# Ledger of designs, part 9: peptides against a protein of PDB entry 6O8C

Target 1, 262 residues: chain A of PDB entry 6O8C
Amino acid sequence: VGLRYEKISLPKIHPRYDLDGDASMAKAVTGVVCYACRTASTLLLYQELMRKGVRWLVELVKDDYNETVHKKTEVVITLDFCIRNIEKTVKVYEKLMKVNLEAAELGEISDIHTKLLRLSSSQGTIESSLQDISSRLSPGGLLADTWAHQEGTHPRDRNVEKLQVLLNCITEIYYQFKKDKAERRLAYNEEQIHKFDKQKLYYHATKAMSHFSEECVRKYEAFKDKSEEWMRKMLHLRKQLLSLTNQCFDIEEEVSKYQDYT

## One batch from the design tools (peptide; made by RFdiffusion4, then SolubleMPNN)

Design b1_p8_7_s2 (from b1_p8_7 with K1P E5K)
Fold by OpenDDE base, seed 1:
Structure b1_p8_7_s2 (fold): chain B 262 residues (1-262), chain A 8 residues (1-8)
Amino acid sequence: as target 1 above (262 residues)
Amino acid sequence: PFEFKIEL
């Protein structure tokens, strides 16, 4: 998952003075830097959307957690009720045995009681697992979304605006070079200005591409990698919650088998 | 025209 962008490079700039060549070169440079601006904007937008998605997923997983906790609580109540009823039944049978009633039914009920106590002990493991999940989702936990606010590029960095300023400077020189080309021949002073503008164009273009690579692309890639790692962990956590929910249902089903004896 | 492809 991510934006695939084409690696762009500046065209080779020839040092030779050539009005036709320089206009063509300036056009190409303008195109490349324009692409960088658009790409930077798209990369920023993607990251902002991903940050929203991260927040949404955190809330979704918290809801899943709360639902699992609720289900666990219901099962615990039901199980405890069943255990108490079986314990009462055991006490009644123990009293009846003192009056020469058959021990066979007491054995079965005692076995049921033992099974229910085992189920009750498993609730402690579920509780511990839920606590672990809660700790991971808590502020400062391993699944905290703080990285989403730190990694990548942000609107406050003004990267797109910085690139746009450089693009504007380049575009201005390009339009001048189109005019120079139309003149076919420049006076000596205008030729020198053209040569200086060519150097400025190179400077602005190099600055734009360096900024794009270092401050936009690199940071985006870091954000992407971190987001993929975090997303994998969140999906795993959701699977764990589902597993715990299923364990609760399994316990509930097992308890239901003994409700006919309570 | 450089096209961005979103790889899902």
Scores: peptide ipSAE 0.027, ipTM 0.628, DockQ to the pose 0.016
Fold by OpenDDE base, seed 4:
Structure b1_p8_7_s2 (fold): chain B 262 residues (1-262), chain A 8 residues (1-8)
Amino acid sequence: as target 1 above (262 residues)
Amino acid sequence: PFEFKIEL
């Protein structure tokens, strides 16, 4: 998961004054910084899309949780009703047993009662599991999505715009170096300007690449790693919820077998 | 003026 980008580096800048070489170098630098701008934009877009996906997934899991809780509650009500009815029947048969009647039937009903109590105990375990899940999804919980707002790069950081400004400066120098190359020879003052612009180009390029690496790439990688970890945990939690839902259905089905006694 | 391939 994540974007793949090429590891880019600035070309070597030769200190020698060479109009052809300097134009070629400036073109290459422009290309590298242009790539950095585009990559930064793509990395930002990915993170923004991922943040939307995270929010969506949180809501989906909350819906799954609420559905599971609802189903659990329904089953508990049904089970409790069944238990109460069986307990009434047990009391009747216990009275009959005192007069030596219905001994076999009392045994059967008592066994049903024991089974229902076991099912009720399992519901307690389901409740505990749901409470754990709720705590994990709650604000400050282990599955909180606060990291998605904190980690990575954001549109408000204006990293792409900052890089674009530097790219514009570099591109301007590149176009000047193309003109200088076309002149084939510069006057002394123009040569000095060219040399100075070459230093500026290096400065802008270095600043751009440092910003790209430190503020775009590094933060993106941190976001990506955290998102992958969180996503795995969320998927596992969804699987747990599904398991709990299935357990509720299994209990409901088992209780339905005793409808004739209720 | 430059095109670069970014892989997803």
Scores: peptide ipSAE 0.026, ipTM 0.647, DockQ to the pose 0.021
Fold by OpenDDE base, seed 5:
Structure b1_p8_7_s2 (fold): chain B 262 residues (1-262), chain A 8 residues (1-8)
Amino acid sequence: as target 1 above (262 residues)
Amino acid sequence: PFEFKIEL
């Protein structure tokens, strides 16, 4: 998962004054920084799409949670109703035993009551698991999506715009170096200006590549790693919710076997 | 059906 990009580096900048070499170098630098701008934009777009995906997945898991809670509630109501009916039946049979009737039937009903109480106790573990899941999804929980708003690069950082400004400065110098190359030889003053512009080009290029590496690539990679880890945890949580739902169905099925006694 | 609201 993630975008693939080529590792780019600045060409070697030779200190020697050479109009042909300097124009070629400036062209290469312009190409590299242009690639950095495009890559930074693509990395930003990817992160914005991933943030949307994270929000979508949170809502999906909340829906799964609500469905599980609903099913659990249904089963609890059914189970409690069944228990109450069995308890009433037990009391009736206890009264009949005083008249020496239905002793064997009372034993069977009492066993059913015991089984239902065990099923009721298992609902406590399901409740605890649901509460744990709720806690993990809550603000400050282990599966909170706050990292998605903090990690990586954001449009508000204006990284692409900052790189574009540097690219514009570099491109201007490149176009001047193309003109200088066409002159074949510069006068002393123009030669000094060319040398100063070459130094300026170096500073702009270095600043652009540093910004790209530190503020775009590094932050993107950190965001990617955190997103992958968080996604795995969320998918695992969905499996846990499915397991809890299945446990509710299993309890419901077991309770249905005793509904003829109620 | 009620929705459990988790403030995230």
Scores: peptide ipSAE 0.013, ipTM 0.582, DockQ to the pose 0.006
Fold by OpenDDE base, seed 3:
Structure b1_p8_7_s2 (fold): chain B 262 residues (1-262), chain A 8 residues (1-8)
Amino acid sequence: as target 1 above (262 residues)
Amino acid sequence: PFEFKIEL
């Protein structure tokens, strides 16, 4: 998931003095830098929305984790209670066996006890998995969201505003070149001003496109790549939590089959 | 006019 944008470049600036050509070139440059400004704004907005989404997803997964821990705790209490009751029952039947009573029932209860102990052993694996998940979600863990505040572009960088200032300068020159074109011919002094303004336009345009490429696009791509990697890991972790929750329900269901013997 | 497309 991301934004696709067209790779744009500045038009070729012809060194020849040509009022019609220079006005057309200035229009094209204005268009390109205007696109860069809009693109930078859109890329910034996308990243800010993604940062909000990341924070939201972290809290959601923490809630899922806490719910899973709660369910596990409930199952452990139920299972331990069932085991203690079965152990008491086994002791009673062992005493009854001394007088040749209820031999068949003792075999069934002993089998249930063995099954419950196996279920209890599986709780240790669930606990270890939950501890691993907790460590990954903890501050400084592998799934920490610190990258979202470090990578990419931020409103504080003022990239859109910096590009807008350059666009304003370029636009002013473009409008002057439209006027110059309308005059058809310039006096010597005005012609020299036009040539200087053409150099200024090139300077501002080059500065804008360099800033856009280096400070907006490159940082956005780094943020995008990091966000995709992190998102895949978070989705996998959420699937692991769901699996652990289901294992808790499966244990609870199995224990419920033996509650009549307790 | 250049356009942004959402990549899914």
Scores: peptide ipSAE 0.024, ipTM 0.635, DockQ to the pose 0.016

Design b1_p8_7_s3 (from b1_p8_7, 4 letters changed)
Fold by OpenDDE base, seed 1:
Structure b1_p8_7_s3 (fold): chain B 262 residues (1-262), chain A 8 residues (1-8)
Amino acid sequence: as target 1 above (262 residues)
Amino acid sequence: MEVFEIKL
């Protein structure tokens, strides 16, 4: 998922003086750099929207985590209550057996106690998994959103404004070349100015395209790659949380079968 | 004038 942009290149600039050709070339260069400015603005907007989406997803996953921790806590309380009640029942039966009562019921209660202790041991694994998830979500963890603030382009870089300044210089030269074309013939001094402005046009255009490629496109691609990697890890973590929640429900259901014996 | 389309 990401913005597709076309790789744009500057038109070839012919070194020969030609008022018609130079005006046409300057128009084409203006179009290319104008496209770069619009693309840079769109790439910046996309990254700012993605940064908002990243923050929103972090909060959503924290909520999923808190719900899982809550459910785990409920199940632990219920399980501990059942274990304590079964242990009291076992102690009562052990006292009654000293007075000649049947051993069959004690066997069943002992089996239930053993099953509940196994379920209690599984809660330790759930706790360890929740602690791992918490560590990954914590500041400086593997799923921290710090990359979203470091990678890509930011409004503070003023990349769009820098490109716009270069576009303005190019556009001024284009309008001059349009006037020069209308004159059909320039005096010697105006011809030398036109040749010099053609060199300036090339300089500004090359600088604009270099800045666009290096400071906008390349940084956007790096941000995109990091965002896709991070997003996959976050979606995997949400699946892990759902699995842990389901394990808590499975334990709760199993404990509920023994509540009639407590 | 090649219209460069930004395909979103």
Scores: peptide ipSAE 0.012, ipTM 0.481, DockQ to the pose 0.021
Fold by OpenDDE base, seed 5:
Structure b1_p8_7_s3 (fold): chain B 262 residues (1-262), chain A 8 residues (1-8)
Amino acid sequence: as target 1 above (262 residues)
Amino acid sequence: MEVFEIKL
């Protein structure tokens, strides 16, 4: 998922002095650099929106985590209560067996106790998994959003403004070449100025396109790739949390079957 | 019910 933009290139600049050709070339260069400015602005906006989306998804996954921890805690309390009650019952039966009670009832209660202890041992695996998830979501963890603040382009880089300054210089030369074209023939000194301004136009255009490619496009592509990778990992983590929540429900359901014995 | 927010 990302913005589609067209790869733009500067038009070929003919070295020959030609007032009609130079005005047409300057118009085309202005159009290309103007497109680069708009594209850079759009790429920046997209990244800012993605950073908001990343923060939102982090909070959503923290909520999913807290819900899972809450459910795990509820199940642990219920399980510990059932274990303590069954242990009290076992102790009562052990005292009563000294007075002629059937060994069959003690066997069933002991089996229930063993099952509850097995369920209690499985809680350790859920806890370890939750701790792993917590560590991954921590500020120094593998799923921290720190990359979103480091990668790509930012408003503070002023890349759009830098491109706009170059576009203004190019546009000024284009308007001069449009006047020069209207004169049809320049005096020797004006012809030398025109030739010099053509070199400046080329310099500014090349600088603009280099800045656009290196500081806008390349950084955006790197941000996009990291965003897609991080998003896949976060979606996988949410599935893990859902699986852990379901395991808590399965334990709760199993414990509920033994509540009538406690 | 105090929701203990685990500060991640």
Scores: peptide ipSAE 0.000, ipTM 0.407, DockQ to the pose 0.005
Fold by OpenDDE base, seed 3:
Structure b1_p8_7_s3 (fold): chain B 262 residues (1-262), chain A 8 residues (1-8)
Amino acid sequence: as target 1 above (262 residues)
Amino acid sequence: MEVFEIKL
Protein backbone atom coordinates (compact mmCIF):
# COMPACT_ATOMS: atom_id res chain seq x y z
CA VAL B 1 0.00 0.00 0.00
CA GLY B 2 1.36 3.45 -0.88
CA LEU B 3 1.68 6.24 -3.41
CA ARG B 4 4.14 5.72 -6.23
CA TYR B 5 5.78 8.91 -7.41
CA GLU B 6 8.22 9.50 -10.24
CA LYS B 7 11.75 10.32 -9.22
CA ILE B 8 12.32 13.76 -10.68
CA SER B 9 15.63 15.52 -11.21
CA LEU B 10 16.53 19.07 -12.11
CA PRO B 11 17.54 19.67 -15.73
CA LYS B 12 21.19 20.43 -16.37
CA ILE B 13 21.84 24.16 -16.13
CA HIS B 14 24.20 25.29 -18.86
CA PRO B 15 26.68 27.95 -17.62
CA ARG B 16 26.62 29.93 -20.90
CA TYR B 17 24.48 33.01 -21.28
CA ASP B 18 21.75 32.13 -23.81
CA LEU B 19 18.38 33.89 -23.68
CA ASP B 20 16.56 31.08 -25.54
CA GLY B 21 18.26 28.27 -23.59
CA ASP B 22 17.88 30.05 -20.22
CA ALA B 23 14.13 30.65 -20.75
CA SER B 24 13.66 26.98 -21.76
CA MET B 25 15.71 25.77 -18.77
CA ALA B 26 13.79 28.05 -16.38
CA LYS B 27 10.51 26.65 -17.76
CA ALA B 28 11.71 23.08 -17.16
CA VAL B 29 12.94 23.90 -13.62
CA THR B 30 9.58 25.55 -12.85
CA GLY B 31 7.83 22.38 -14.07
CA VAL B 32 10.00 20.09 -11.89
CA VAL B 33 9.56 22.20 -8.73
CA CYS B 34 5.81 22.53 -9.45
CA TYR B 35 5.65 18.73 -9.64
CA ALA B 36 7.54 18.50 -6.32
CA CYS B 37 4.99 20.86 -4.69
CA ARG B 38 2.03 18.81 -5.97
CA THR B 39 3.71 15.56 -4.95
CA ALA B 40 4.50 16.91 -1.46
CA SER B 41 0.84 17.95 -1.07
CA THR B 42 -0.38 14.51 -2.16
CA LEU B 43 2.09 12.70 0.11
CA LEU B 44 0.93 14.87 3.03
CA LEU B 45 -2.74 14.19 2.25
CA TYR B 46 -2.07 10.45 2.07
CA GLN B 47 -0.37 10.49 5.48
CA GLU B 48 -3.22 12.50 7.04
CA LEU B 49 -5.75 10.00 5.63
CA MET B 50 -3.64 7.10 6.91
CA ARG B 51 -3.50 8.71 10.40
CA LYS B 52 -7.31 8.91 10.37
CA GLY B 53 -7.48 5.28 9.23
CA VAL B 54 -5.04 4.22 11.99
CA ARG B 55 -7.16 5.92 14.69
CA TRP B 56 -10.33 4.40 13.26
CA LEU B 57 -8.80 0.91 13.18
CA VAL B 58 -7.57 1.26 16.79
CA GLU B 59 -11.09 2.11 17.96
CA LEU B 60 -12.60 -0.71 15.87
CA VAL B 61 -10.19 -3.26 17.37
CA LYS B 62 -10.90 -1.92 20.88
CA ASP B 63 -14.62 -2.48 20.22
CA ASP B 64 -13.89 -6.02 18.95
CA TYR B 65 -11.85 -6.57 22.14
CA ASN B 66 -14.64 -5.31 24.42
CA GLU B 67 -17.19 -7.55 22.66
CA THR B 68 -14.87 -10.55 23.09
CA VAL B 69 -14.39 -9.73 26.81
CA HIS B 70 -18.16 -9.43 27.21
CA LYS B 71 -18.77 -12.77 25.48
CA LYS B 72 -16.04 -14.43 27.57
CA THR B 73 -17.70 -13.08 30.74
CA GLU B 74 -21.11 -14.47 29.72
CA VAL B 75 -19.61 -17.89 29.01
CA VAL B 76 -17.72 -17.93 32.33
CA ILE B 77 -20.90 -17.10 34.28
CA THR B 78 -22.87 -19.81 32.44
CA LEU B 79 -20.10 -22.38 32.85
CA ASP B 80 -19.68 -21.62 36.58
CA PHE B 81 -23.43 -21.94 37.05
CA CYS B 82 -23.50 -25.32 35.28
CA ILE B 83 -20.49 -26.60 37.28
CA ARG B 84 -22.09 -25.58 40.60
CA ASN B 85 -25.38 -27.28 39.68
CA ILE B 86 -23.67 -30.49 38.56
CA GLU B 87 -21.61 -30.50 41.80
CA LYS B 88 -24.86 -30.21 43.81
CA THR B 89 -26.39 -33.05 41.79
CA VAL B 90 -23.31 -35.24 42.34
CA LYS B 91 -23.52 -34.61 46.12
CA VAL B 92 -27.22 -35.58 46.09
CA TYR B 93 -26.52 -38.79 44.16
CA GLU B 94 -23.62 -39.67 46.47
CA LYS B 95 -26.04 -39.41 49.40
CA LEU B 96 -28.68 -41.49 47.56
CA MET B 97 -26.17 -44.23 46.65
CA LYS B 98 -25.68 -44.76 50.37
CA VAL B 99 -29.41 -45.74 50.27
CA ASN B 100 -29.17 -48.24 47.25
CA LEU B 101 -29.95 -46.11 44.09
CA GLU B 102 -28.68 -46.60 40.47
CA ALA B 103 -24.92 -46.16 39.84
CA ALA B 104 -25.35 -45.59 36.05
CA GLU B 105 -26.66 -41.99 36.29
CA LEU B 106 -23.83 -40.97 38.65
CA GLY B 107 -21.28 -42.09 36.02
CA GLU B 108 -22.84 -39.87 33.33
CA ILE B 109 -23.07 -36.83 35.66
CA SER B 110 -19.45 -37.34 36.74
CA ASP B 111 -18.37 -37.42 33.08
CA ILE B 112 -20.29 -34.17 32.43
CA HIS B 113 -18.62 -32.61 35.48
CA THR B 114 -15.18 -33.63 34.17
CA LYS B 115 -15.97 -32.12 30.72
CA LEU B 116 -17.16 -28.83 32.27
CA LEU B 117 -13.99 -28.60 34.40
CA ARG B 118 -11.90 -29.06 31.23
CA LEU B 119 -13.86 -26.23 29.56
CA SER B 120 -13.30 -24.09 32.68
CA SER B 121 -9.54 -24.68 32.49
CA SER B 122 -9.51 -23.30 28.91
CA GLN B 123 -10.93 -19.98 30.19
CA GLY B 124 -7.60 -19.21 31.86
CA THR B 125 -5.87 -19.42 28.45
CA ILE B 126 -8.50 -17.12 26.88
CA GLU B 127 -8.08 -14.63 29.76
CA SER B 128 -4.28 -14.58 29.41
CA SER B 129 -4.63 -14.04 25.64
CA LEU B 130 -7.08 -11.15 26.19
CA GLN B 131 -4.69 -9.58 28.73
CA ASP B 132 -1.84 -9.82 26.19
CA ILE B 133 -4.04 -8.16 23.54
CA SER B 134 -5.07 -5.43 26.01
CA SER B 135 -1.43 -4.73 26.90
CA ARG B 136 -0.53 -4.42 23.19
CA LEU B 137 -3.43 -1.98 22.56
CA SER B 138 -2.74 0.10 25.70
CA PRO B 139 -0.91 3.46 25.57
CA GLY B 140 2.79 2.62 25.23
CA GLY B 141 1.98 -0.93 24.05
CA LEU B 142 3.50 -2.60 20.97
CA LEU B 143 0.51 -1.52 18.85
CA ALA B 144 0.28 2.06 20.14
CA ASP B 145 -0.38 4.60 17.36
CA THR B 146 2.16 7.15 18.73
CA TRP B 147 4.36 6.48 15.67
CA ALA B 148 1.64 7.98 13.44
CA HIS B 149 2.16 11.35 15.19
CA GLN B 150 5.97 11.12 15.15
CA GLU B 151 6.72 9.65 11.71
CA GLY B 152 6.22 11.32 8.34
CA THR B 153 5.20 14.86 7.45
CA HIS B 154 2.56 17.01 9.13
CA PRO B 155 0.64 20.16 8.14
CA ARG B 156 2.44 22.02 10.98
CA ASP B 157 5.80 21.45 9.22
CA ARG B 158 4.60 23.77 6.40
CA ASN B 159 6.69 21.85 3.86
CA VAL B 160 4.25 22.54 1.01
CA GLU B 161 4.22 26.26 1.82
CA LYS B 162 8.03 26.36 1.98
CA LEU B 163 8.20 24.67 -1.44
CA GLN B 164 5.56 27.07 -2.78
CA VAL B 165 7.65 30.09 -1.71
CA LEU B 166 10.63 28.67 -3.60
CA LEU B 167 8.39 27.88 -6.60
CA ASN B 168 7.15 31.49 -6.61
CA CYS B 169 10.73 32.82 -6.68
CA ILE B 170 11.61 30.41 -9.53
CA THR B 171 8.44 31.32 -11.44
CA GLU B 172 9.23 35.05 -11.20
CA ILE B 173 12.67 34.41 -12.68
CA TYR B 174 11.12 32.25 -15.43
CA TYR B 175 8.74 35.09 -16.38
CA GLN B 176 11.67 37.52 -16.43
CA PHE B 177 13.66 35.14 -18.68
CA LYS B 178 10.63 34.88 -20.97
CA LYS B 179 10.68 38.71 -21.28
CA ASP B 180 14.46 38.75 -21.76
CA LYS B 181 14.06 36.20 -24.58
CA ALA B 182 11.46 38.44 -26.24
CA GLU B 183 13.89 41.41 -26.16
CA ARG B 184 16.45 39.24 -28.09
CA ARG B 185 19.25 41.51 -26.77
CA LEU B 186 19.88 42.91 -23.30
CA ALA B 187 21.88 45.94 -22.26
CA TYR B 188 25.05 45.19 -20.27
CA ASN B 189 23.38 45.86 -16.89
CA GLU B 190 20.34 43.73 -17.78
CA GLU B 191 22.65 40.91 -18.92
CA GLN B 192 24.41 41.01 -15.53
CA ILE B 193 21.02 40.90 -13.76
CA HIS B 194 20.00 37.93 -15.95
CA LYS B 195 23.20 36.05 -15.02
CA PHE B 196 22.60 36.80 -11.33
CA ASP B 197 18.97 35.65 -11.55
CA LYS B 198 20.16 32.41 -13.19
CA GLN B 199 22.30 31.77 -10.10
CA LYS B 200 19.31 32.56 -7.85
CA LEU B 201 17.14 30.18 -9.87
CA TYR B 202 19.71 27.41 -9.41
CA TYR B 203 19.93 28.13 -5.68
CA HIS B 204 16.14 28.10 -5.19
CA ALA B 205 15.69 24.99 -7.36
CA THR B 206 18.41 23.05 -5.51
CA LYS B 207 16.96 24.13 -2.16
CA ALA B 208 13.46 23.07 -3.27
CA MET B 209 14.61 19.64 -4.47
CA SER B 210 16.70 18.96 -1.35
CA HIS B 211 13.79 20.01 0.86
CA PHE B 212 11.41 17.82 -1.17
CA SER B 213 13.72 14.81 -0.99
CA GLU B 214 14.78 15.07 2.65
CA GLU B 215 11.74 16.61 4.36
CA CYS B 216 8.90 15.15 2.24
CA VAL B 217 9.91 11.96 0.38
CA ARG B 218 12.25 10.36 2.93
CA LYS B 219 9.86 11.04 5.83
CA TYR B 220 6.93 9.71 3.78
CA GLU B 221 8.84 6.48 3.03
CA ALA B 222 9.61 6.01 6.74
CA PHE B 223 5.93 6.64 7.58
CA LYS B 224 4.81 4.20 4.87
CA ASP B 225 7.11 1.41 6.07
CA LYS B 226 6.01 1.91 9.69
CA SER B 227 2.34 2.00 8.67
CA GLU B 228 2.64 -1.27 6.72
CA GLU B 229 4.37 -3.00 9.64
CA TRP B 230 1.80 -1.69 12.13
CA MET B 231 -1.12 -2.63 9.86
CA ARG B 232 0.10 -6.24 9.52
CA LYS B 233 0.35 -6.52 13.32
CA MET B 234 -3.14 -5.03 13.80
CA LEU B 235 -4.68 -7.41 11.26
CA HIS B 236 -3.00 -10.34 13.01
CA LEU B 237 -4.32 -9.14 16.38
CA ARG B 238 -7.84 -8.86 14.93
CA LYS B 239 -7.58 -12.48 13.73
CA GLN B 240 -6.53 -13.49 17.26
CA LEU B 241 -9.60 -11.71 18.70
CA LEU B 242 -11.86 -13.50 16.22
CA SER B 243 -10.29 -16.83 17.21
CA LEU B 244 -10.90 -16.08 20.91
CA THR B 245 -14.51 -15.09 20.20
CA ASN B 246 -15.04 -18.36 18.31
CA GLN B 247 -13.54 -20.32 21.23
CA CYS B 248 -16.08 -18.61 23.53
CA PHE B 249 -18.93 -19.65 21.18
CA ASP B 250 -17.60 -23.22 21.02
CA ILE B 251 -17.55 -23.38 24.85
CA GLU B 252 -21.05 -21.88 25.04
CA GLU B 253 -22.36 -24.45 22.54
CA GLU B 254 -20.75 -27.32 24.47
CA VAL B 255 -22.13 -26.04 27.82
CA SER B 256 -25.62 -25.73 26.30
CA LYS B 257 -25.65 -29.52 25.68
CA TYR B 258 -25.44 -30.08 29.45
CA GLN B 259 -27.94 -27.44 30.64
CA ASP B 260 -30.75 -30.03 30.56
CA TYR B 261 -28.88 -32.02 33.24
CA THR B 262 -28.66 -29.08 35.61
CA MET A 1 0.32 11.12 -17.03
CA GLU A 2 -0.98 9.58 -13.80
CA VAL A 3 1.63 10.80 -11.30
CA PHE A 4 0.59 8.30 -8.60
CA GLU A 5 -0.21 4.64 -8.76
CA ILE A 6 -1.82 3.63 -5.49
CA LYS A 7 -0.26 0.25 -5.03
CA LEU A 8 -2.62 -1.53 -2.72
Scores: peptide ipSAE 0.014, ipTM 0.497, DockQ to the pose 0.015
Fold by OpenDDE base, seed 2:
Structure b1_p8_7_s3 (fold): chain B 262 residues (1-262), chain A 8 residues (1-8)
Amino acid sequence: as target 1 above (262 residues)
Amino acid sequence: MEVFEIKL
């Protein structure tokens, strides 16, 4: 999962004064830094969308958890009711056996009671698993979404705006170099200005590409890696919840077979 | 407009 971006590099800047070469170089640099600005904006937007998606998925999984807890509670109540009714029936039959030997029916009811008690014991394992899941989803848990707010780039960093300022300076120099090229030959003072502007162009371009690499790309990659890891863990958690829900249904179905005896 | 493919 992630945005594909091309690794962009600045063109080689030749130190020689050449009006045609310098205008062509400045055009290429402007293109590269313009691409960096657009890419940085897209990377930021992607991260903001992912943060929204992460929050949405957390709430969805909390709902799945609450439904599972509700179902577990329903099954426990039903099971406890069945156990209590079977225990009453056993006590009635034990009293009747003192008067008339219906030993076969008491055996069957006792076996049902034993099965229900076994089902009841399995509820402890489901509860423990739900508690583990709850702990993982809780604030500060292993699946907390706090990383999504800490990692990557944010609008408050103003990285796109910083790059745009540098792009504007570069673009201005490019337009000047386009004019200088049209003159074919500059006066001595204008030639010196052109040489200084070429140094400024290089400075701004290098600063833009460093900022793009260090503050946009690297942070995005770290965000991406964490998002992929977190997403995998969340999908696994949802599978665990589904498994627990199914176990509750299995117990409910099994208990329903004995309701006619109560 | 370079289409950034989000490969999911």
Scores: peptide ipSAE 0.015, ipTM 0.494, DockQ to the pose 0.015

Design b1_p8_7_s4 (from b1_p8_7, 3 letters changed)
Fold by OpenDDE base, seed 3:
Structure b1_p8_7_s4 (fold): chain B 262 residues (1-262), chain A 8 residues (1-8)
Amino acid sequence: as target 1 above (262 residues)
Amino acid sequence: RFVFKIEL
């Protein structure tokens, strides 16, 4: 899951003074830096949405966990009740066996008791699995969302605004180069200003693209990689919770078959 | 229009 963006490079800037070429180059540079601004804004928005999604998914998985714990608790109460009733029945039959009553019924009840005790032993494994899940979801656990606040770009970094300032400077020079092109020939002083503004254009463009690459793209890719890893782990954990819930239902169903003997 | 494709 991620945004695809095109890797754009600055056009080659020719050192030659050429009013037509310089206006065309300045237009292309403006286009590239404008794309970088839009891309940086989109990458920021994506990360902010992902941070919201991460928080939402954490709460959803905590709810799934609490429901599983509740279901496990219900099953434990039911199972313990059934075991206690079967144990009472076994004690009654053991007393009645001293008076010549049917050995076949005691065998069946003893087998049920053995099955219920086996089901009870499986609860310890479910409990240990729930404790592991709880530890992973806890603050400082392996599934903590702290990375979402540390990795990537944030609105506070003002990366889009910094790029927009550079884009404004570039755009101003581009509009001047359009005027210079319309004049077809500049006087000596205006030609020197044009050459100086071409150097400023290059400086601003290079600064914008470096900032975009280092502060926007690189940090976004790091956030993306962390988000993908974390998401895989969270989806796996949800599958584990579902498996534990199903095991609780399977135990409840098996216990229900023996309720007629209690 | 740059279309950001979300890779699933």
Scores: peptide ipSAE 0.023, ipTM 0.587, DockQ to the pose 0.015; fails the geometry check
Fold by OpenDDE base, seed 1:
Structure b1_p8_7_s4 (fold): chain B 262 residues (1-262), chain A 8 residues (1-8)
Amino acid sequence: as target 1 above (262 residues)
Amino acid sequence: RFVFKIEL
């Protein structure tokens, strides 16, 4: 997942003085750097939207966690109530057995008590799993969103504005070369100015494309890769929460089968 | 409803 962009390169700049060729080259360079500016802006916007999405997903998963903890707490209360009732029943039967009443019902109730105690022990595993999830979501945890604020490009870097300044310089030279082309022939001094402006255009273009590659594209790719990794981990955690919720429902259902004996 | 606010 991510923005697809085309890898564009600068046209070859010939050292030969040619008013028609130089105007055509300057037009092509302007087009390439204009594409870089637009792409850099789009890549920045994507990252800003992803940062919002990351924050939203963190809150969603916190809500899922709180719901799971709530359900676990409900099941604990129900299970503890059922255990206490069975323990009272066992004590009543133990008193009746001292007075010559049948042992068969005591066996069944004792088996139920043993099953309920096993269910109670499984809650310790659910609790430990919830604590692990909480630790991973906590500040400094493995699922902290700090990377989203560190990785990639930010509006504060002013990368788009820096590229736009270079584009403006290139565009000015392009418009001059368009005028020079219309003159068909320059005087010696104007020819020398044209040659110097061609060197400036090359310098600005190279600087723009280097800045675009190193400060926009590379950082975006690093952000993208980190976001994909983090997103997979968050989705996995959400599945773990769902599994824990389902385990709570399974315990609740099993406890409900014994409520008819209490 | 005890909402355990994980104060993150």
Scores: peptide ipSAE 0.009, ipTM 0.456, DockQ to the pose 0.005
Fold by OpenDDE base, seed 2:
Structure b1_p8_7_s4 (fold): chain B 262 residues (1-262), chain A 8 residues (1-8)
Amino acid sequence: as target 1 above (262 residues)
Amino acid sequence: RFVFKIEL
């Protein structure tokens, strides 16, 4: 999801001297470069908002991670407590079997102990998955937000201001061409000035549109593409954290069934 | 506006 902009091209500039045509052309050029300035400003604003959103989402996912780690720690403590209690019970029953008590109850408790040890072994895989997630979120990790500070356009580049300077030069020439049109005929010197101003208009317009395309649009598209890729990876990571949290709840529920026996 | 007068 990104800002859609229309690719507007400069009007054809005819080399022929024509006061009516040149005023109309200069008006059109002013409109195109004015659109480029507004678009560049909007593209910059979007990127600045996205950078804020990226930072916010990183902190949110770190909070989700910390909650998952907390839940995992709680489950480990509970599971370890249950294992220790069952091991005490097994030792008591092993002593009682030496005095002719039923082997059946010892079998059931031993089976519970085996199940709890299996649940305990699964904690190692959850821990490894949490460590992977932590590594990805860490500075220099695959989900680091460093790209958001490197890619795209920044206020410090002053691209909008540079375009505005060129727009001002173009607008000045347009207003002159509007006056020249009202005169219907220029003297020779004023005609030569008009021809030179037309060349300057072309130069400023071309420079503005090149700057817009190369320094605003291209960098914005690169930022957009990276932001979309990063966002997909972050959403996937949040799903992984949710899955790990659910696995912790599933283990806690299974352990709760055996707490009544301890 | 610098007007270059081309004198001929």
Scores: peptide ipSAE 0.019, ipTM 0.642, DockQ to the pose 0.074
Fold by OpenDDE base, seed 5:
Structure b1_p8_7_s4 (fold): chain B 262 residues (1-262), chain A 8 residues (1-8)
Amino acid sequence: as target 1 above (262 residues)
Amino acid sequence: RFVFKIEL
């Protein structure tokens, strides 16, 4: 998962004064830095969309959690009701046994009571698992989305705007070098200005590509790696919630078999 | 639908 981009490098800048070569080099540099600006913008957009997707997935998993907790609560109420009714029935039969009636039926009801108590004890494991999931989803938990707000590049960093300023300076020098090329020969003063502008071009281009690599690409790759890891953990948690929901349905089905005795 | 909002 992620955007594919081509790793483009700056062309070699020759130290020799050459109006044709310098105009061609300046054109190539302008193209590379223009690509960096577009790529930085695309990488930023991707991260902003991923942050929206992360927030959406957190809310979806919270909904799945709340549904599981609701189902668990329903099953606990049903179990507790069934247990209380069986306990009342056991007490009635224990009184009747003093009169030598129905010893066989008391054995069956006592076995049902024991089975229901075992099902009720399994609810403690489900509760502990739900509490663990809640703790992981809570603020500061292991599955908190705080990393999505910290990692990567953000609109507030103004990386695209910073690159665009450098691109504008480079583009101005390129247009001047295109004019200088058309003159075929410069006077001594204009030649010195051209040489100085070539140094400025190099400075701006290097600054742009360093900023792109360090502040855009590197941070994007770190965001991507964290997003992939977090996504795998969230998908695993959703599977755990589904498993807990299924365990609640299995208990409800088993309790339904004993409702005729309640 | 009783939505128990557990404030996480």
Scores: peptide ipSAE 0.007, ipTM 0.446, DockQ to the pose 0.005

